# Ledger of designs, part 103: peptides against a protein of PDB entry 6J54

Target 1, 223 residues: chain A of PDB entry 6J54
Amino acid sequence: NENLFASFIAPTMMGLPIVTLIIMFPSLLFPTPKRLINNRTISIQQWLIQLTSKQMMAIHNQKGQTWSLMLMSLIMFIGSTNILGLLPHSFTPTTQLSMNLGMAIPLWSATVFTGFRYKTKTSLAHFLPQGTPALLIPMLVIIETISLFIQPVALAVRLTANITAGHLLIHLIGGATLALLNINTMTAFITFTILILLTILEFAVALIQAYVFTLLVSLYLHD
Target 2, 42 residues: chain B of PDB entry 6J54
Amino acid sequence: QFQFTGIKKYFNSYTLTGRMNCVLATYGGIALLVLYFKLRSK

## One batch from the design tools (peptide; made by RFdiffusion4, then SolubleMPNN)

Design b2_p11_6_s1 (from b2_p11_6, 10 letters changed)
Fold by OpenDDE base, seed 2:
Structure b2_p11_6_s1 (fold): chain B 223 residues (1-223), chain C 42 residues (1-42), chain A 11 residues (1-11)
Amino acid sequence: as target 1 above (223 residues)
Amino acid sequence: as target 2 above (42 residues)
Amino acid sequence: EELALAQLLYS
């Protein structure tokens, strides 16, 4: 088990943390367009960013669209780090709960604070669902308050758990495949097929989790 | 739209203002309870 | 719809 979790240890080189470099590396994969018409790769990338931006900000008004840059940078960051984390012997920063909490808590607090600042009436009203019986009002308000504070934790844990679990499964199935190669080639082939399918799934999960994380932050902002 | 009169006009779970007032009343009640027990312990 | 989506994704 120690070998299984070794990939989740923050990597250091000669005592120097290389985690910072790993975190900053995805930024190099998204070059700033310099031409009106770039090459196919950059054009596709910009097209995807534009599509996701329009989709994410469609629910927001003009004031909410101010968060577009932050939310798009967030989804690109999380998505890229998650995808890069699927590379062999790569460290995924988003597997660290501390990092995800470090992103979730400030963003959540910012959205909640923004809501209370500009939409105080609506934000306070969200603690009480519409049509609640009078007798359940105090209890439900408390529950909704607790639910509010669980949101940043849920965001961080969801991302961390999904990415971590996926990595663990890949390692386990991969290790089993290697072990079975010398025992039974047929079963090893089956496990290898499962590994391939799982890897494809994890690519999807990596993107979905990035999208969900950003979307939920956006939804909390919209209330 | 619901037409409420009296106390229900200000404290209801259907109107936005009513919901807000209910939330504030709940928090106020909790705060008063906490203060009561805090002062009682002395 | 947005609340429903939020609840679905939050759950």
Scores: peptide ipSAE 0.150, ipTM 0.831, DockQ to the pose 0.027
Fold by OpenDDE base, seed 4:
Structure b2_p11_6_s1 (fold): chain B 223 residues (1-223), chain C 42 residues (1-42), chain A 11 residues (1-11)
Amino acid sequence: as target 1 above (223 residues)
Amino acid sequence: as target 2 above (42 residues)
Amino acid sequence: EELALAQLLYS
């Protein structure tokens, strides 16, 4: 059991946490373009950012589009950290709930505050869904209020749970494969195949969770 | 599209203003209830 | 529609 969760312990060097360096590492993979015609890698990155930016920010007005830099940096950060976390013997910062809460709570609060600041009537009206029976209005307003405060927690937990669960499954299936190598080679081959398929799935999940996290923040901003 | 008269004009679940007023009324009611119980305890 | 999508992804 201790070995199972060992990969989720924050690494330290000489008692000093190196998590800060690990968190900052993905930024080195996305250099600032300096040329009009950049390398293929940078061009692909910029193309992907342009596509995702166009898709996500299409629903926002001019004021909402000012968040494009923040949202694009967020998706690139979470996506890169999740993908890098799938590398062997790597530490994934997004498996830490504290980190995800640290991202979710400020972003959520900023979006909610922005909504109340610029669209007060619409934001207040969102606590009551349209077409609600009159007798259910007080209860539903309370539920919707509670639901609002659960949003930052849901953002953090969703990301943390998906990435952590994926890592745990990879470790469990990987460990089972190694254990079965000396017991039943045929079964070990089956478990290894499952491990490969699971790894491919986790790559997709890593990107999807980054997208969903950023998308939900964007949707909260749009209200 | 929706035509409301009387109290339903200001408190309804279909119009934006009506929904806002319902939310504010709910919060106000809860605040008054909390205040009532707080003052009643003293 | 966007609210429905948010609720779908949130749930």
Scores: peptide ipSAE 0.177, ipTM 0.837, DockQ to the pose 0.028
Fold by OpenDDE base, seed 5:
Structure b2_p11_6_s1 (fold): chain B 223 residues (1-223), chain C 42 residues (1-42), chain A 11 residues (1-11)
Amino acid sequence: as target 1 above (223 residues)
Amino acid sequence: as target 2 above (42 residues)
Amino acid sequence: EELALAQLLYS
């Protein structure tokens, strides 16, 4: 059991934390283009970034589109770290709640404060849905206020829980497969097949969680 | 589009300004309640 | 629209 959770411990070498290097490593996978016509790999990357950028920024006006660089960098960072985290015996920074809270809270705060700064009337009105009966107004405003403060927590916990749960399942099924190799080969083959399917699913989850995280931040900005 | 008169002109759940005023009134009420209990404890 | 999408994503 302790070995199962050992993968979530922050790694250190010679007493020095290497978490910084792990966090910075995904940035090396996305080099900046140097030519008008780049190689196929860079072209595909830029194409994907452009498509996702157009999709996410479609709901924003000119002022909101200034956040395009930040949002695109965020989705690329979280997505790449999540995918790399699926490697065996690898440390995934996004499995750490502190990491995700460190991203969620500032971004959420920035979007909320930006809304209050430039769209004060609309932002305040969001605490009360349109058409609410007069008797329910005070209670509903309180609930919406509480809901606002839960947003950064839910954003961070969703990412952390999904990635962490995926890692645990892969390790558990993988361990079960190894244990069944010498007991029942047929059953071991079945569990191995499940492991493969689960791994594919986790790749999808890794990308989806990155997208959802960034999208929700974008929605808070749009308001 | 909505035509309100009296208090409903400023406090309603349909217009943007009305919704804003309702929110501010709610926060003001909560603040007054907190202040009341704070002063009551003394 | 944004609220509906947000609620769906929070589920």
Scores: peptide ipSAE 0.175, ipTM 0.825, DockQ to the pose 0.027
Fold by OpenDDE base, seed 3:
Structure b2_p11_6_s1 (fold): chain B 223 residues (1-223), chain C 42 residues (1-42), chain A 11 residues (1-11)
Amino acid sequence: as target 1 above (223 residues)
Amino acid sequence: as target 2 above (42 residues)
Amino acid sequence: EELALAQLLYS
């Protein structure tokens, strides 16, 4: 039990937390371009950023597109941290619910506040679906209000749960594979195959969760 | 596009303004209820 | 449309 959750403990060295360094490390992987024609690595990164930025911000007007820098940095941060977290003996900050809530709540609050600031009528009207029977209006408005406040929690929990569950599964299946090596080699081979497939899946999940998190923040901004 | 008369003009679930007013009315009602119970307790 | 998508994804 203690061994199962040991990878989720905040790492320390000489009594000092190194979580700050871990969080800052992904930024070193995305250097800013200095030339008109950069090397292949930077060119691919810029291409991916431009591609995702184009499709992500296509739903926004000029005012909404001012969030492009923030949203692109968000997806790169979450994506890179999730991918780096799949390395052996690594710590993923996004497995911490406090980390994800720390991102979700301010971003959600900012999008909601921005919506009420510039689109007050539309934002208030969204609490009541169009065509609602008159008798259901009060209850439905309350439900929609509750639904709004659940959004940041759902956003953070989704990311935390998916990344954490993936790490746990890899650990459990990996441990089972090692244990079965001396018991039943054939079964160990099956579990090892599952482990490989699961690892590939977790790489995809890591990117998908980063995208979904950023996309939902963007959609909340658009309303 | 929708033609409403009377109170339905301001409180409806079809027009943007009507929906907004319904939401505000709901919040206002809840606020009044909370205020009522707060004042009643004291 | 986007709101419906958001509701689907957030649920």
Scores: peptide ipSAE 0.157, ipTM 0.833, DockQ to the pose 0.028

Design b2_p11_6_s2 (from b2_p11_6, 10 letters changed)
Fold by OpenDDE base, seed 1:
Structure b2_p11_6_s2 (fold): chain B 223 residues (1-223), chain C 42 residues (1-42), chain A 11 residues (1-11)
Amino acid sequence: as target 1 above (223 residues)
Amino acid sequence: as target 2 above (42 residues)
Amino acid sequence: DLLALAALLLL
């Protein structure tokens, strides 16, 4: 079991944390455009960013669109780290709950505070669903308050659990395929097919989780 | 859209102001209960 | 919006 979780240990070299370099590496994959007409690869990348930006910011008013830069940087960071983590022998920082909480808590708090600052009446009214019976009001307000505080935890745990579970399954099935090669080649072929399908699924999950994380942050901002 | 009279004007589940007042009243009630038990323990 | 949020929370 210790060997199973060995891939999730934070890598260090000469006692120095390489984790910092791994976290910073995705930023190198997104260079700033310098020309009016860029290379084909950069143009495609910018086009994708613009499409995702338009989709995410369609929910927000002009004041909420100020958050577009931060939300786009967040989705690009989480998405790129998750995809790079699918490389063999790679360490994914997003598998660490501490990192995801470190992102979720500040972003959640910022959205909640901005909501209370600019939309105080609507934000306070959000603790009580519309049309609730009078007798249930105190209970629902308490539940909604608890729900608010669970949001950052749920946000971080969702990302961590989905990415970690995917990585664990790939490692387990990958290990099983290698072990079965010497026992039964037919069963090894079946497990290898499952492994390929699972890896394709994990590519999709990696992008979806990045999108869901940023979308939920944006929805909390919208209130 | 909704015409409320009396106490229901200020404490209702349909208007924004009414919902806000209900939330504040519930928090105030909880705070008073906590304060009561704290003072009772002393 | 609440239904969309609930659906996203269940994902």
Scores: peptide ipSAE 0.037, ipTM 0.836, DockQ to the pose 0.027
Fold by OpenDDE base, seed 3:
Parts: C-alpha cells; structure tokens; sequence
Structure b2_p11_6_s2 (fold): chain B 223 residues (1-223), chain C 42 residues (1-42), chain A 11 residues (1-11)
C-alpha cells in the first residue's frame, strides 16, 4: 500500500526539497529564440504556440488578448510537466492538489474580478439565464452563484484527479503484469498490451488536461 | 426590441438591465434574510 | 455557455 503512493511523495535530497528543481526544469526545454531563422526545435515550438494562441484567443477582444502570454505559458507549463511526469521514476507536480489549486484559484479570481471591473452589468446578468420564468429566478440565481464558486475547485480537481488516476493505473497494471509473468504468461501478455494502450492514452490525457485547464480559464475570462 | 412597462421594465429575464436587477434583488433579499436571522438570534 | 461549460467540466 505504501508502495502504491510512494511516487506521489514530494522528493527530497539530504533534507532539501528537489521539487523546486523539478518545477523549474520544464522552463529549460523552451528557450527564447534569438535568431531570425531558428533551429527546427524552436521553430516547431513557436509554430505550436502560435497555433494554440490563435485558437484560444480568437474568442477574445483586444483587451482579452493581453492575457495571451499568460495563457500560453500556462498551457506549456502544465503540458510539459504532465508529459515529463510520465517518465519512469519521475515526480509530477500536477498530481498535488495544492499545486493545481494554487494555479486555479488565482487565475479564476483574476478572470472573475476582471469581468466585474470592465463588464459589471454583463457579469451580473450572467447569473440569470435569459428567458427564465419569474418564479424560478431566485433559485436559479443561487444555483448559478454556487456554480461560479465551484469552477476553481472543479478546475483543480479535474487536473489532479486525471493525472493522479492515470499514474496509479499505470503502476497497478504494471505491477499486475510483473506479478502475472511467473503465474500465467498469456494473461500477463494481455495485461501488458493493456498497459501499452493505457500509456498511450495517458500521453493524450496529459496534453488534453493542460489544454482543458487553459481553455476553461480562457472561457471564464470571456464569460 | 422588448417593450416592458412598469415593474417589468426593471425586473425581467430578457433584458440585460432586467436580469442584473433581478440578480441584485435576489442577493439583497438573501442578505436581508440573513441579517434578520442574525438580529433575531441576539 | 452553460452547456459548453458543462461539457468541458465532464472532460
């Protein structure tokens, strides 16, 4: 049982937390371009950033487009940390709920406050859907208010749960495969095939969760 | 596009201003209820 | 907007 969750313990070396180094490591993978014609790796990275930036910021006005840098940095950070977390014996910071809440709550708060500051009437009106029957108005406003406050929690929990569950499942199926190798080789082969398919899925999930997290923050900004 | 008269002009679920006022009225009502129960308990 | 949010919350 302790072995199952051992990979989620914050690693330390000689009593010093190496988590800070792990969190900072993805930044080294994305160097700033200095040349007019960059190498292939930087060019591909720039192309991907531009592609995702155009897609995400298409829904925003000029004022909302000022958030482009922050949103692109966010998706790159979460995506890279999630992918690096799939390496053997690696620690994934996004499996920690504290990490994800630390990102979700400030970003959500910033989007909500920005909405209330610049579009107060529209933001307040969003608590009541158009065409609501008069008798349902008070209850629906309450529900919509609760829904708003659940957003940062849902954002953080979704990312944490998906990444953590994926890691746990890989460890469990991997452990089962090793245990079955000496018991029933045929069953072990089936389990191993499932493990391979699962690892491919987790690579996709890692990127999708980064995208969904950033997209939801973007949508909350747009309202 | 929507021509409302009287109270419906200020409290409706179709216009932006009407929806805003309904939301504010709901929050105000809840705040008054909470205040009433707090003051009653003392 | 609510449906889009709900769909995204389920992903």
Amino acid sequence: as target 1 above (223 residues)
Amino acid sequence: as target 2 above (42 residues)
Amino acid sequence: DLLALAALLLL
Scores: peptide ipSAE 0.031, ipTM 0.836, DockQ to the pose 0.029
Fold by OpenDDE base, seed 4:
Structure b2_p11_6_s2 (fold): chain B 223 residues (1-223), chain C 42 residues (1-42), chain A 11 residues (1-11)
Amino acid sequence: as target 1 above (223 residues)
Amino acid sequence: as target 2 above (42 residues)
Amino acid sequence: DLLALAALLLL
């Protein structure tokens, strides 16, 4: 049903894509702190950023910690866009595979390049896990090489699929609830309850997927 | 600490250098095979 | 690699 996918079409106004404005909108929700003691909202945001930054960057050395700004901005961007996408009549840019590939490929390539640049021996050694039987070495190196190139695709597809599937499910259950209101009120109430539970789940999924995307980028940086 | 002797010192799956050499050898072998088939096709 | 695989499987 084409109507089900209408929510995933990039919105345009007068033929001009307003997607750019939608992508930039989350930046307005995170103002820069200007005071020593900020508002409660800003303080909570800064605390969360500090907490997640400390956790994610704990595995990195000083060179890896230079990526903290990029990774924190990434998680905040994806997380905010995913959460905002759950609002009624909202468009989620992260449902677009092109958007997620646009983030995943450069970040992945940068992490891989950084690894080869500063830790060439270790990065090359990662294509062969320790303790591999000698007969399996050539095949496993090939598989690991393929696995490396799948990583950016996996990052993009995972995020896209999870967010898109969640939105589709909300629309389907929501549509079913509306249709059942005139047929069977009791069943409609059950489907509505499922819809509420699903929306709560999708809020969690939205944050988890942002975290996973950022975490995996961080892990690729660390190797 | 693993003590390897001979060829196993340079090509092993336990040491960092050994793993690196195995990877390079694998890529080198593939490159040579591709080159062989490319030259044979001509 | 194992951590990446584990993260891929967990979420």
Scores: peptide ipSAE 0.039, ipTM 0.840, DockQ to the pose 0.029
Fold by OpenDDE base, seed 2:
Structure b2_p11_6_s2 (fold): chain B 223 residues (1-223), chain C 42 residues (1-42), chain A 11 residues (1-11)
Amino acid sequence: as target 1 above (223 residues)
Amino acid sequence: as target 2 above (42 residues)
Amino acid sequence: DLLALAALLLL
């Protein structure tokens, strides 16, 4: 099975990590506009950024909207890396749990600490749902505390698992189609159709996972 | 909407302050228990 | 949490 997971190994050239260049590459795809009226492509990008920004930040107060730049950069980064990762023989950094934990833990910590700093009462009260029976309060507070600490792990694992699983499925079905071409052309055609449908789904998943990751970070910030 | 008297005013699951106090009391209780067992083990 | 579950189900 090592051949299946070979695509998830961080690429190196002559012992130098190319991963850094791969991670930085998406930033080149989003140039800053310098004109009042930009090219159609840039205008569409800006429109999408504005649309997503308005949608995501609608739940936040003005103080929370200061995080807009970071959250939008995060969604653009994860989304672009996930989409680029669907290219043949491309390495997706977000398939690495270490990468996703590296994003999730600091962002989660920042949101939690921000909550405790500016909304101490509300943040502490969040550990106890409203209307809890008095006898269940201590246990529920403990459970909610544990739940809080699971959040960054769940955030990272969700992204990693979804992207990795999608890549594995594409590789497996793709390999199966190639193998079946010499055995039975009709079955190969069926598997190829499934592959196409799956690839379309994975494009959607790639964007959805980026959105959900960023949205959850945003929701944790909102408390 | 909720009229609480006595201890229920400060420790309830409905008001923000009450919830906060319950959480703090829970953490305080756990901390005391941990401290007790730590001191007992010595 | 509900959104997280929805995201997992969309996989």
Scores: peptide ipSAE 0.044, ipTM 0.835, DockQ to the pose 0.028

Design b2_p11_6_s3 (from b2_p11_6, 10 letters changed)
Fold by OpenDDE base, seed 3:
Formats: structure tokens, sequence, C-alpha cells
Structure b2_p11_6_s3 (fold): chain B 223 residues (1-223), chain C 42 residues (1-42), chain A 11 residues (1-11)
């Protein structure tokens, strides 16, 4: 049963953790362009970054657009790590809740504090929805406050759960397929088909979760 | 566009200022309650 | 408002 979670153990070589190198590796996949007309790969990357940046920053004013670089780097980092994590025998750092909390809590707190600093009245007013009956105001304010503090937890858990669950499903179904090869080839073929479909889905999930994570951070910044 | 009189002018759920004041009042009330129970125990 | 937008996004 420990074999099921073996892929989530932090890898080490000669007693030294190599997780740091794994986390830094995606940075090598996105080189800085140097030419006016770059190769196809870099051009596509820049195009995607420009599209996502336009969509995410459209809801922000000039001050909010200063976060564009950080948000774009965040989505690229999470997206790339999630995709690389789908490679065989790879370790996905985003499956570690500690890492995701380490990203979610500071970013969430930064957005909340920024909101309170520049839009104090609006931020405080958000704890009370407009048109609330007078008798429900105290309770609703408490609920909204609790909801606010759940945001970073939900943000981290969502990413961790989706990526981890996907990896587990691929491992389990893959293992079942191998076991069924000598028992029932027809059933093994069915499970293999499901495995392929699931793998395709996980590629999409990997990108979607990166986008959702970044977008929610951006939305919190918008207040 | 909303016209309120009396205490509703400062504490309402429609205006931005009113909502802010309601939130502050709620937090203040909770803080006072916590303070009361804390001081009562001692 | 923010919560509503987040919920719509996650739906």
Amino acid sequence: as target 1 above (223 residues)
Amino acid sequence: as target 2 above (42 residues)
Amino acid sequence: DLLAQAQLLLS
C-alpha cells in the first residue's frame, strides 16, 4: 500500500534532496526571446502569455496591472510543473500541500492587505452584501469573515486535491490494467481505454487548475 | 440615490458607508463581548 | 461580490 504513495515522496539522491532542482527545472523551458522573429516554439509561448495576460488583466486598473508579471509567472510555473508531473516516474511538487499553501497564503494575504490599504471602505463593505436585512447583519458578517479565511485553504487544497487525485487514478487504473492482462484481456482493454482518456483529461486538468489558481488570486486582488 | 434618516443614515445595508459601519459595529460588538467574558473570568 | 464571482468561476 505504501507503493501507492511512493511517487509522492520527496526524492533524494545520496541523502540530498533533489526537489529543489525539480522545482527549478521548468524555468529552463521558457527562455527569454532575443530575436525580433523567434522560432515557432517561443512565438507560441509568447502568444499564449499575451492572450492570458490580456484576459486576466482586463479586470484590473492600472495599479492592479502591476501584478501582471507575477500572475503570469505563477500560471506558467504551476502549469509547467503540473504538465511535467504527468511524465512517467516524475515527481510533481504541486501534489505537496505544503507547497501550495506556501504559495496560496502569501498571495492571498497580499491581495487582502492590498485591498484594505487602497480600498478600505469597499473592502470592509464586502463583508456585508447589499440589501441584507438588519436582523441578519451580524451573523452574515461573521459568515463572510469566515469565508474570507477559507479562501487560501480552498485555493491550496483545490490544486493539491485535483493533481494528487489525478495521479492516483492514473496509477491505480494503470496497475489494474497490468494485473488484468493475464486475467481477462477484454477487461484489460477496457481499463486501458479508460486510462488513455483519463490521461488526456489530466493534461487538461493540469492546465485548468493552474489557470484557476492564478485567476482566483487575481480576482482576490480585484476585490 | 437612497435617502436615509436618523441612525439608518449611518447603519444601513445599501450604502457603502452604511455597510462599512455595520461591519465595524459587528466586530466591535464581538470584541466587547470577548473582552467582557475575559474580564469576568478574572 | 468576490465570493459570487469565485463561485461562478468554479462552477
Scores: peptide ipSAE 0.064, ipTM 0.832, DockQ to the pose 0.027
Fold by OpenDDE base, seed 1:
Structure b2_p11_6_s3 (fold): chain B 223 residues (1-223), chain C 42 residues (1-42), chain A 11 residues (1-11)
Amino acid sequence: as target 1 above (223 residues)
Amino acid sequence: as target 2 above (42 residues)
Amino acid sequence: DLLAQAQLLLS
């Protein structure tokens, strides 16, 4: 068990936590444009950000559009950290539940408080679905209240579990492939093929989880 | 679309105001129950 | 209500 989770230990160097540097590193991958016509890579990056921004903010009104910068920065951060975490022998900060809770709880609180501040009547009404039988109203309100408080936990756990599980599988299958190279070459080839397919899947999962996390935060803001 | 009379006008699961009132009533009921048991234990 | 359904679909 210790060997399996060795890649998830927070790295330190000379007693200093280099995790801070790892978290800050993705910001270097997104430089701010300084020209009207930028470099090809920057132009493509900005184009992707604009497309994602239009898609994410399509459900919000003008006031909700003010959150576009926050939501786009969130998806870019989570997405970049997840993709960088797929590098060999890399540490993925998003595999740490503490980090994901640190992101989920403040964002969730901000969306909930914003909802109650500007849409108090509608926010309170969301605790009761429309058309509920009268006898089930008290019970359903309680359930909906509990559901609200589970939201930040669900956001953090979903991201953590998906990324962590993917990393574990890649390490296990990769280790098995290396071990089988000296035992059975045919079986090693099969496991290597599975590893490649799994790696491709994890790239997709890395992006999807970033999108889902940001989308759910956006949806909570929409209420 | 919905025409409610009496208590159903203020407490219903179809209108926005009705739903809000039901939620507030539920929270109020729970608060009263908690208060009752707290005072009873003393 | 819609959020709960969205959570279920995305989970």
Scores: peptide ipSAE 0.140, ipTM 0.834, DockQ to the pose 0.029; fails the geometry check
Fold by OpenDDE base, seed 2:
Structure b2_p11_6_s3 (fold): chain B 223 residues (1-223), chain C 42 residues (1-42), chain A 11 residues (1-11)
Amino acid sequence: as target 1 above (223 residues)
Amino acid sequence: as target 2 above (42 residues)
Amino acid sequence: DLLAQAQLLLS
């Protein structure tokens, strides 16, 4: 079963970590526009970024919209890495929990700190839902506090688990398809069809998880 | 809108200020309890 | 918070 998890091991070349290059590679796919009217591909990219930016920042005030660059870069990074990770023999950095925690914890802490810094009253009030009976206030405040600290963990684990699970399923079904080619061609064809459908689904999941991750960070910022 | 008087004006679960005060009071109480047990252990 | 919770449930 070690073969199942081989794709999740950080790749190294002659002892040097290639992970750094893999992480930086998606940046090359998004060149900065230099023309008023760019190529069709770049125009589509800019259009998508604009749409996602407007959608994601619609809930924020002007001060919150300052985070637009950070959030958009985050979604583009996670989305691109997740999509590239679906390529055969590709290493997806977002399958590493350490990486996702490394992104989630600072962003979460930044949003929480920003909330306490500029909206102290509202942020503190969020620990107690409106209309809570007086007897439940202490316990609910504690629960909400715990819930707050679980947010970065849930954020990281969600991304890691979804991407990792998808990769595992593709690997398992792909392996089963190859194994069934010489056993039962009809069953292999069915399994292959499932693999194709799953792959399409994973493309969607890859984008959705990137969006959800960024959206949740944005929502935590908005509070 | 709710009209609160007395202590309910400052400690309620409906107004923003009241909720904040309740949270602060809860944290303060927990801190005092922790401090009490810490000092008691000595 | 409600939106965040909803997104947590959907994800």
Scores: peptide ipSAE 0.112, ipTM 0.833, DockQ to the pose 0.029
Fold by OpenDDE base, seed 4:
Structure b2_p11_6_s3 (fold): chain B 223 residues (1-223), chain C 42 residues (1-42), chain A 11 residues (1-11)
Amino acid sequence: as target 1 above (223 residues)
Amino acid sequence: as target 2 above (42 residues)
Amino acid sequence: DLLAQAQLLLS
């Protein structure tokens, strides 16, 4: 049992937390373009960022498009950390709820504050859906208010749970495969195949969760 | 385009202003209730 | 609400 969650413990060396270095490591994978025509790797990265930026920022006005840098950096950070976390013997910072809350709460607060600042009437009106029966208005306003405050929690928990669950499942299936190697080779082969398929799925989940996290932040900004 | 008259003009669930007023009224009512219970307990 | 529906879709 202790071995199951050992991979989620924040790594330290000589009593110093190296988690800071792990968090900063993905930034090295995205160097700044220095040439008009960069190498293929940077060109692909810039192309992906451009496509993603166009898709996500299309719903925003000019003021909302100011968040493009923040949102693109966010998706690249979460995506890269999630993908790197799938490497063997790697620590994934996004499995830590504190990390995700640290991202979710400020971003959510900023979006909500921005909404109330520039679109006060619309933001207040969003607490009451259109066409609500008159008798349900007070209760629904309360529910929508509660729902608003659940957003940062849901944003953090969704990312944490998806990445953590995936890592746990890979660990469990991997452990089962190793245990079955000497018991039943055929069953071990089946579990190993499942492990491979699961790993492929987790790569997709890693990117999807990064996208969903960023998209929801963007959507909260748009309101 | 919904045309409301009277109180429904200011408090409705269809217009933006009406929805805003309903939300503010709800918050105001809750605040008054909290204030009432706070003063009553005092 | 569109936000709630989108949140449910992505959850």
Scores: peptide ipSAE 0.101, ipTM 0.837, DockQ to the pose 0.029

